# Peptides against a protein of PDB entry 4N78, part 275

Target 1, 186 residues: chain A of PDB entry 4N78
Amino acid sequence: HFQVICRLLGYQGIAVVMEELLKVVKSLLQGTILQYVKTLMEVMPKICRLPRHEYGSPGILEFFHHQLKDIVEYAELKTVCFQNLREVGNAILFCLLIEQSLSLEEVCDLLHAAPFQNILPRVHVKEGERLDAKMKRLESKYAPLHLVPLIERLGTPQQIAIAREGDLLTKERLCCGLSMFEVILT
Target 2, 155 residues: chain B of PDB entry 4N78
Amino acid sequence: MAELQMLLEEEIPGGRRALFDSYTNLERVADYCENNYIQSADKQRALEETKAYTTQSLASVAYLINTLANNVLQMLDIQASQLRRMESSINHISQTVDIHKEKVARREIGILTTNKNTSRTHKIIAPANLERPVRYIRKPIDYTILDDIGHGVKW

## One batch from the design tools (peptide; made by RFdiffusion4, then SolubleMPNN)

Design b2_p27_1_s1 (from b2_p27_1, 12 letters changed)
Fold by OpenDDE base, seed 2:
Structure b2_p27_1_s1 (fold): chain B 186 residues (1-186), chain C 155 residues (1-155), chain A 27 residues (1-27)
Amino acid sequence: as target 1 above (186 residues)
Amino acid sequence: as target 2 above (155 residues)
Amino acid sequence: SPFLEVATRPDDELKQVEKESLEELAK
């Protein structure tokens, strides 16, 4: 599903969606969640010591439950605050999945374009084959597919310029050195 | 452009008119040949004259058809060449626009990106002094000492 | 980033080509 979304939206559409999601997340964090956090900080016990180990896990849980009773029973926390946190979480996950899907699409595009751009696949040398000989054979095999040199030889100056620009745009992708998710976490 | 205009406005219409006139003339020639053959005392001469007119008429028609056909073909070739040039120009513009749109889109998404911090693999410099593995003699911790303190289920 | 560098490269050459192409079409 995310792959289809990435294909449909393209770079521009993804950018718009990501920007809107960031705005929503920012609004939730700076608005409702911040208010709840401030309120929670005010009602939090100032001194919460670890209960004695003798109480065991159930006793320790009961102790903390008692200390946090007012917080746990706060109805708005359970409904509104947790819902907002879920929305933030979903937005973050959505951004992550979009970025991953976009990266996969870009990698596929790079792989498909490689034979036309004088990018040879990593050759697995079987035992007994000379790496150099295999590379030369591959170079010879793919040489007729190199698009830019072909256009440079046969095309008009305008066609050559477009071909070079298109080739450059095809080679340079986000996945090669950029991350959107790191920006979201900041 | 001037050549195409000349073909469309003068050469092809002129050729069509000439061919039509030739048809009309052929009909007159045929009537003449028929009458001449009937009225002539020398049938052999009349036949030879008819053959000559027939040959001339066929040659004339063939010439007119060939000229007209060549002009039409030339017209079509010029038009095809013009269409190809237009197509090339349109394709060029389209590609330029697509590249521009792609660059704009990349700028927009680029604002939302940061450089992947290539984690400098900090070479964890292994401290030189490998502390001698202190042979941890696992003394069996007798947990039975704790049996008396906890509400442990007496198995 | 090479990605951003490509995106920020002046389209001047492409714009010029577009202009020339449009002029040829008008011809």
Scores: peptide ipSAE 0.186, ipTM 0.733, DockQ to the pose 0.732; fails the geometry check
Fold by OpenDDE base, seed 5:
Structure b2_p27_1_s1 (fold): chain B 186 residues (1-186), chain C 155 residues (1-155), chain A 27 residues (1-27)
Amino acid sequence: as target 1 above (186 residues)
Amino acid sequence: as target 2 above (155 residues)
Amino acid sequence: SPFLEVATRPDDELKQVEKESLEELAK
């Protein structure tokens, strides 16, 4: 599903969606979540010391439960905060999945374009074959497919310019060195 | 364009008119030959004359048809060439627009991206100071990510 | 990033070609 979304939206569509999601996330974080956090901080016990080990595990648990009772009760009553956090989480997850899917699509595109761009696949040399001979055979096999040189030889100046630009755009993809998810996490 | 115009406006219509006139003339010639044959005391001579006129007339018509056909073919070739040129121009514009749109789209998505940290360390490294653009090093794309494609993994 | 650099390259040549092509079509 995410792959289909990526294909449908393209770079521009993904950018728009991501921007809107970021706005939503920021709004949630700066709005309701911040307010709840502030309120919780006000209700937080000023002094929460580790209880003495002498109380045993049950006593320690009860102690912390008692200290946090108001907070727990407040949190249970105010489910909106958790819902908002869930929404934020979902948005982040969505962004991650979109980026991953986009990266996959880009890799596929690069793979498909490789024969046309004088990018030879890594050759697995079977035992007994010379690497050089195999590479030469591959080069010879794919040489007619090199698009830019072909157009440079046969095309008009305008076609050559477009071909070069297209080649450059094809080679330079987001997955090669850029991450959107890292931006989302900051 | 001038050649096409000449073909469309002058040569082809002219050829059609000539062919039509030739048809009319052929009818007159036929009538003449028929009458000449009937009225002539020398039927053999009249027949030979008719054969000569018939041959000449057929040759003339054939020539007119051939000329007209060639002009029509030439017209079509010129038009086809014009269409091809137009198609090429449209394609060029379309490609230019697509490239432009792609660049715009890339700018838009680009503002949402940062350089991948090459640091091996899983340490949640504090966002590297925005100031030092990590030089984009083209790392070979690991195509192994495609290994899972086709194995029924529902993405 | 090379990706961004490509995106920011001026389209002047392409625009000029587009203009020329449009003019040729108008002809």
Scores: peptide ipSAE 0.172, ipTM 0.733, DockQ to the pose 0.695
Fold by OpenDDE base, seed 4:
Formats: C-alpha cells, sequence, structure tokens
Structure b2_p27_1_s1 (fold): chain B 186 residues (1-186), chain C 155 residues (1-155), chain A 27 residues (1-27)
C-alpha cells in the first residue's frame, strides 16, 4: 500500500504530506503534550526510594501506587494526551514507512535504468571462466542499449539535451545519500 | 506554407471546378455526337468521329482526376509533415515541463532531507558552524534488497 | 548534494527552448 502511495504522490506529493505531518506533530508537541509533561513534572515525587525488600511484592506495589496516585489520577483525567501521543507515533511511523517505500522504488528505478546507462551488473565468475571475458561479453550485449549515446547519434540537439538531463536525474536519487526520517527525529 | 496554401486555395478548388466544367462539356459533346450521327449520311464516319470524341473526353477526364488526386495527396503529405513537426514540438515542450516539475519537486523534498549517517564508529563531531553544506556522500546502493522480489515471499 | 545540485541547475535554457517551441507552434 505504501509503495502505491509513493508512486502516486511522487516527490512533490510526498514532500507536501510530510510537511503537513511535521506541522501536526509540532503542534501536538508544543501544545497539549508539553502542558501535560510540565504538570507531570510538578507532581512527580522528588525522592522515590526503593522500599525495603522486607515489605514484599504486594507492599512494594502498594507503595508505588500510593506514590503515583496523583499521577495516575491526573493521567486518567487527561486521556487526550495519550491520544495525542498516539497520533504523533502514527505520524512518525507513517513517515518511516513512506521513506522506506520510496527508497525501494528508487532502487527499482535504478536497477531498471542500469542497462541503459552503461552500468553492468556484478558478474559472478563461475569456476574456469575469465572475468575479463565475461565482462567483455556483457559489454557487448548491453552496448546497443546505451540510451544517451544512441540519442547523441540519432537525435536532435534538443533531444540530446533532454536525454542527458534525464539521465542525470535518473542517476541522482534520494536513496543514494539522503534521509528524511533523520530530519523528522530532529 | 505557400505551397499548401496554393493547393488549398487555388489548385484543388480549380481542379474541382475543371472537373465540374468537364461534365457540362461532356454533355455537349454527347449531344453533338448524337445529332451528328442522326444527320450524317455516312454513318460509319459519324461513328468513328464519335469514338474519337469519346476517347478524347475520357482521356481529359482521366487527366483531370489524376491531377486532382495528386494535388490532394500532396496536400495530405504536407499536412502530415506539419502534424509530425507539431507533435515533435509538443513532445519537446512536454518533456521540458516534466523535467522542470521534477526539479521543483526535488527542491521541495530536498528541504526535508539530510545526509545519511553511514559511519557507525566515528563520532562525526557536528562542526559548530551550521553553514557548511553537508557533503553528499554517495552510498553504494545495495541492490540485494530486490533479490527477494519475485520469489513469492510476501514481506 | 548531487540530488539538490541537479535540481538547482538553471532551467533558463529549457525555458528558452519552451518559448521558441511555443512560437513555432503559433506559427
Amino acid sequence: as target 1 above (186 residues)
Amino acid sequence: as target 2 above (155 residues)
Amino acid sequence: SPFLEVATRPDDELKQVEKESLEELAK
């Protein structure tokens, strides 16, 4: 599903969606979540010592329940905060999945373009075969598919310019060295 | 352009008019031949004359049709050539626009990107100066991710 | 990044070609 979304939106669509998500996340973090965190910090026990083991598990549990009673009551009253946190989490996950899907699409595009761009696949040399001979054979096999040289030979100057630019755009992808998710976490 | 205009405005309409005029002329010739045959004492001569006029008239019509047909074909060829040129121009514009849109899109998404941190080990001390363009490090694309595509493993 | 560099290359030549092509079509 995310792969289809990436294909439909393209770079521009993905950018718009991510920008809007970032705005939403920022709004949630700076609003209700921040207020909740501040309040929680105020009511948090300054000193919470581990009770002596002599009280046993039930006693320890009761101790912590008592110490956190005000926090639990406050959290129950502010269930909206948990919803907001869920929304933030979902937004982050969405961005991650979109980036992963986009990366896969870009890799696929690069693989499909490779034969046309004079990029030869990694050759597995079988025992007894010369690497040089295999490479030469592959070069000969794919030579007619090199698009830019073909257009340079047969095309108009305008077509050549477009082909070169298209070739460059095809080679340079986000997955080659850029990450969006790191920016989001920032 | 001038040739096409001449064909459309002068040659083809002229040919059509000539063909129409030939129809009226053929009718006159037919009437003449009929009357000549009836009035002539030498029926054989009149028949031969009629054959001659018929042959001439048919040849004339054939010529007019051929000329008109050739002019129409020429017109169509010129128009086809013009359409091909227009198509080429439209394609060029379309591709230019697509490239431009792609560049714009890349700028927009690029604002949301940072360089992938590849180095596990070395704490890249973020240089204090925000202004240095983060060098784009091309990572070799691991194509092995696609090895599982097509072998029915639904991930 | 090379990705961004490609995107920032001036489209002036392309715009000029577009203009010329449009002018030819108007003809």
Scores: peptide ipSAE 0.146, ipTM 0.723, DockQ to the pose 0.664
Fold by OpenDDE base, seed 1:
Structure b2_p27_1_s1 (fold): chain B 186 residues (1-186), chain C 155 residues (1-155), chain A 27 residues (1-27)
Amino acid sequence: as target 1 above (186 residues)
Amino acid sequence: as target 2 above (155 residues)
Amino acid sequence: SPFLEVATRPDDELKQVEKESLEELAK
């Protein structure tokens, strides 16, 4: 599903969606969540010491329940906070999945473009074959597919300009060195 | 354009008119030949004259048809060439627009990106590090990401 | 980033070509 979304939206559509998600997340974090966190901090026990092991597991549990009683009660009363946190989490996950899907799409594009851009695939050399001979064969095989040189030779100046620009745009992708998810995590 | 216009406005209509006139003339010639044959005491001579006129008329019509056909073909070739040029221009414009849109899109998404830090640790990047983007060094594309495709990895 | 650098490159040549193409179509 995410792959389809990436294909459909493209860079611009993804950017728009991501921007809107970031706005929503920011709004949630700076608004409702922040208010709840502040309130929770006010109710939080200032000192919570580890009870003695002598109380046993049930006693320790009761101790912590008692210490956190106000927090638990507040949280139960203010379930909206948890819902907002879930929304933030979902937004983050969505961004991650979109970026991953986009990266895959870009890699596929790069792979498809490679034969036309004088990018040779990694050759698996079988035993007894010379790497150099295989490389030469591959070069010879793909030489006619080099699009930009071909257009430079046969095309109009306008076509050459477009071809060069297109080639450059094809080579430079987000997945080559950029991350959106890292920005989201910041 | 001048040649196409001349073909459309002068040569082809002129050829059509000439062909029509030729038809009318052929009818007159036929009537003449018929009357000449009937009235002539020398039927052999009249027949030879008819043959001559018939041959000439057929040759003339053939010439007119051929000329008209060639002009029409030439017109079509010119129009086809014009269409090809238009197509090329449209394609060029379309590609230019697409490139422009792509650049715009890249700018838009680019503001949402940062350089990939190879640091294994989920370092909460301090805002200060965002302001000084590390010089982008293009790393070789790792195509191994595709190795998981088809092996049941749910994305 | 090379990605961004490409995106920020002027489209002047392309715009000129577009203009020329439009002029040719108008002819």
Scores: peptide ipSAE 0.180, ipTM 0.736, DockQ to the pose 0.747

Design b2_p27_1_s2 (from b2_p27_1, 14 letters changed)
Fold by OpenDDE base, seed 5:
Structure b2_p27_1_s2 (fold): chain B 186 residues (1-186), chain C 155 residues (1-155), chain A 27 residues (1-27)
Amino acid sequence: as target 1 above (186 residues)
Amino acid sequence: as target 2 above (155 residues)
Amino acid sequence: SPFLEVATRPTDELDKVIEESQQQLAA
């Protein structure tokens, strides 16, 4: 599904969706969640020391449960705050999955474009074959497919310019060095 | 343009008129030959004259048809060439627009991106000099990530 | 990033076409 979304939206569509999601996330964080956090901080026990280990695990649990009883019983926390946090989480996950899917699509595009861009695949040399001979054979095989040189030889100046620009755009993809997810996390 | 106009406005209509006139003339020639044959005492001579006129008339019509056909073909070739030029121009504009749209889209998404930190080990030393264009070192793209796509991983 | 650098390159040809088209429309 995410791959289809990436294909459908393209760079611009993905950008728009991510921008809107970021706005929503920021709104949730700065609004409702912040208010709840502030309220929780106000009601938090000022002094919550680690209970003595002598009370054992049950006693320690009961101690913390008692100290946090009012917070745990705060009904609005469960109904509104957790839902908002879930929404934030879903938005983040969505962005991550979109980025991953986009990266996969870009890699596929690069792979498909490679024969036309004088990018030779790494040849797995089987035992007994010379790497150089295989490389030369591959170069010879794919030489007619080199699009930019072909257009430079046969095309009009305008076609050459477009081909060069298209080639550059094809080679330079987001997956090569950029991350959107890191921006979302900051 | 001038040649096409001449073909459309003068040569082809003129050829059609000539062909029509030729038809009328052929009818007259036929009538003449018929009458000549009936009235002539020398039927053999009249027949030979008829053959000569028929041959001449057919040759004339064939010439007119051929000329007209060639003009029509030339017209079509010129039109086809014009259409191809137009198509080429449209394609060029379309490609230019697409490239522009792609650049705009890239700018938009680019605002939402940051450079991938490849160095696992080095402390994010904020490079002091913000100004050095981070030399994009093209790392070879690991295409092994595509190996899982073919095996039906339901994403 | 080369990606961004490519994106920021001016589309001189398109701008020219747009300008020419605008001039033709104004005439």
Scores: peptide ipSAE 0.135, ipTM 0.722, DockQ to the pose 0.336
Fold by OpenDDE base, seed 4:
Structure b2_p27_1_s2 (fold): chain B 186 residues (1-186), chain C 155 residues (1-155), chain A 27 residues (1-27)
Amino acid sequence: as target 1 above (186 residues)
Amino acid sequence: as target 2 above (155 residues)
Amino acid sequence: SPFLEVATRPTDELDKVIEESQQQLAA
């Protein structure tokens, strides 16, 4: 599903969607969530010491439940604050999944373009084969597919310019060195 | 352009008019041949004259049709060439627009991106000086992620 | 980033080509 979304939206569409999501997240964090966090900080026990390990896991859990009973019973926290936190979480996950899907699409594009851009695949050398001979064979095999040199030889000046620009745009992708997710987390 | 205009405005309409006129002339020739045959004392000579006029008339019509057909073909060839040139121009514009749109889209998404931090284990002591933008060194894209694509491994 | 560098390249030449081509088509 996310792959289809990435294909449909492209770079521009993804940017617009992510910008809107960031606005929504910012609004939720600075609005309702902040207010609830402030209220929770006011009602939080001033002293919450770790109970003795002798109480065991169930006793420790009950202790914390008792200390936080008033907070857990706060109905608005469950209905509004947790819902807003879920929305923020979903937005973050959505952005992550879009970025991952976009990266996969870009990698696929790079792989498909590689034979046309004088990028040779990694060759596994079998025992007894010379690496140089295999590389030469691959170079010879893919030489006719080099698009930019082919267009430079046969194309018009305008076609050459477009081919060079297209080649450059194809080589430079987000997945090569850029991350959107890190920006979302700041 | 001048040749196409001449074909469209003068040669082809002129050829069509000539064919129409040839129809009326053929009718006159037929009437003449009929009357000549009836009035002539030498029926064999009149018949030979009729054959000659018929052959000439057919040859003239064939010539007019051939000339008109050639002019139409020439017109179509010129128009086809013009359309090919127009198509080439449109394709060039389309590609230019696509490149432009791609650049605009990249600017927009670029605002939402930062450089991938390669966590090198070594504590980079932040020197106080504003680090020059780290030259984007193209790390060879590890395509090994796609090595499993096509071998039926459902991830 | 090379990605951004490509994007920031002047588009003025492209705009000029578009305008010139549009004029040729209108003609």
Scores: peptide ipSAE 0.091, ipTM 0.714, DockQ to the pose 0.561
Fold by OpenDDE base, seed 3:
Structure b2_p27_1_s2 (fold): chain B 186 residues (1-186), chain C 155 residues (1-155), chain A 27 residues (1-27)
Amino acid sequence: as target 1 above (186 residues)
Amino acid sequence: as target 2 above (155 residues)
Amino acid sequence: SPFLEVATRPTDELDKVIEESQQQLAA
């Protein structure tokens, strides 16, 4: 599903969607959530220390539940604040999944382009075969597919320029060193 | 361009007219040959003359057809060449535009990106002293402060 | 990032190429 979205939107569409999501998230965080957090901080018990681990998980949970009972029972917190937090969470997850899907698509593109860009796959050397001989064979096999050199020999100056730019754009992808999700988390 | 124009406006129409005229002339020649054969006392001579006219007429028509065909082919070749040039230009523009759009798109998405950071392993530090739980006295919390933010009931 | 570097390269050249190509088509 997310792969389809990535294919449909492309870089520009993804950027627009993510930007809008970030705006929404920011608005939610700075608005309702912030106000609720401030209010909660004011009413929070001054002394709420971690209970001893000896109480076990159920005892610890009961302790915190008791300490926060009034807060948990606040209806507006459940309806409004938690809903906003859910929206924020969904937005973040959406961005993460989009980025992951995009990265997969980019990797696939890189793999498909590799034979045309003089990028040879990692060769598994079988026992008894010389690595050098295999590499040479692979180079010879894929040499005719090298697009940029081919166009440089046969193409017009304009075609060469386009080919070079296309080659560069093909090689340089987000997945090579960039993350959008880290920006979202910052 | 001049050659194409000449072919379209002069040579091909002219060739078509010539071919049409040749058709009418062939009919006249045929009539002449028929009449000549009927009126001639020397039928062998008349036949030979008819054969000569027929051969000449056929040769002429063949020549006209060939010339016209060649002109049409030449016209098509010129047009094909022009179309190829146009296609090449369009393709070049299209590719340039696509590259440009791609670059713009990459700039836009790039603003939303940062370099991948290697995750630093954070050490979890446990708190040293477990403090005794202080007896919790439940105090009523006034949530009226949130009435302006949510759907709170104003009391 | 090389990705960003490529993206930030002057689009002016591309704009020029587009303009030149458009002129060639119009001619």
Scores: peptide ipSAE 0.142, ipTM 0.731, DockQ to the pose 0.558
Fold by OpenDDE base, seed 2:
Structure b2_p27_1_s2 (fold): chain B 186 residues (1-186), chain C 155 residues (1-155), chain A 27 residues (1-27)
Amino acid sequence: as target 1 above (186 residues)
Amino acid sequence: as target 2 above (155 residues)
Amino acid sequence: SPFLEVATRPTDELDKVIEESQQQLAA
């Protein structure tokens, strides 16, 4: 599903969706969630000592439950705050999944374009084959597919310029050095 | 453009008219040859004249057809060349626009990106001093020492 | 070629030949 969304929206569409999601997340964090956190900080017990270990795990849990009873029973926390946190979480996950899907698409595009751009795949040298000989064979095999040199020889100056620019755009991808998710986390 | 206009407005219509006129003239020549053959006492001479006129007429028609055909072909070639140039121009503009749109889209998404911090794999400096695993000698905890302190019911 | 020489004769020459032939018949 995310792959289809990435293909449908393209870079511009993904950017718009991500920007809107970031706005929503920011609004939720700075608005309702912040207010609840401030309120919770005010009502939190100032001194919560570790209960004696003699109470065992159930007793310790019950102790903390008692100390936080007012917070746990706060109806608005369960309904509104947790829902908002869920929305934030879903938005973050959505952004992550979109970025991953986009990266996969870009990698596929790079792989498909490689034969046309004089990018040779890493050759697994089988035992007994000379790496240099295999590389030369591959170079010779793919040489006719090099698009930019072909257009430079046969094309008009305008076509050459477009081909070079297109080649550059094909090589430049987000997955090569950029991350959107890091921006979302900050 | 001037050559195409001349072909469309003058040469091709002119050639068509000439061909039509030639057809009319051929009919007149045929009638003349028929009458001349009937009226002439020298039928052999009349036949030779008919052959000459027929050959001349056919040659003229062939020339007119060839000229017209060449003009039409030339017209079509000029039009085909114009269409190819137009197609090339449209393709160039289209590609330029697409590249521009792609650049704009990339700029928009680029604002939402940061450079991947290639975490330089900090060389885990293996601490030089391999602390010798202190052989944890499990000293048997003699719990019998606690037997004297507790009021535990001797079961 | 004799064929090309004959082909280059304009249709006006045919009209002239017809007129000349008609004049010869009327004489």
Scores: peptide ipSAE 0.000, ipTM 0.652, DockQ to the pose 0.006

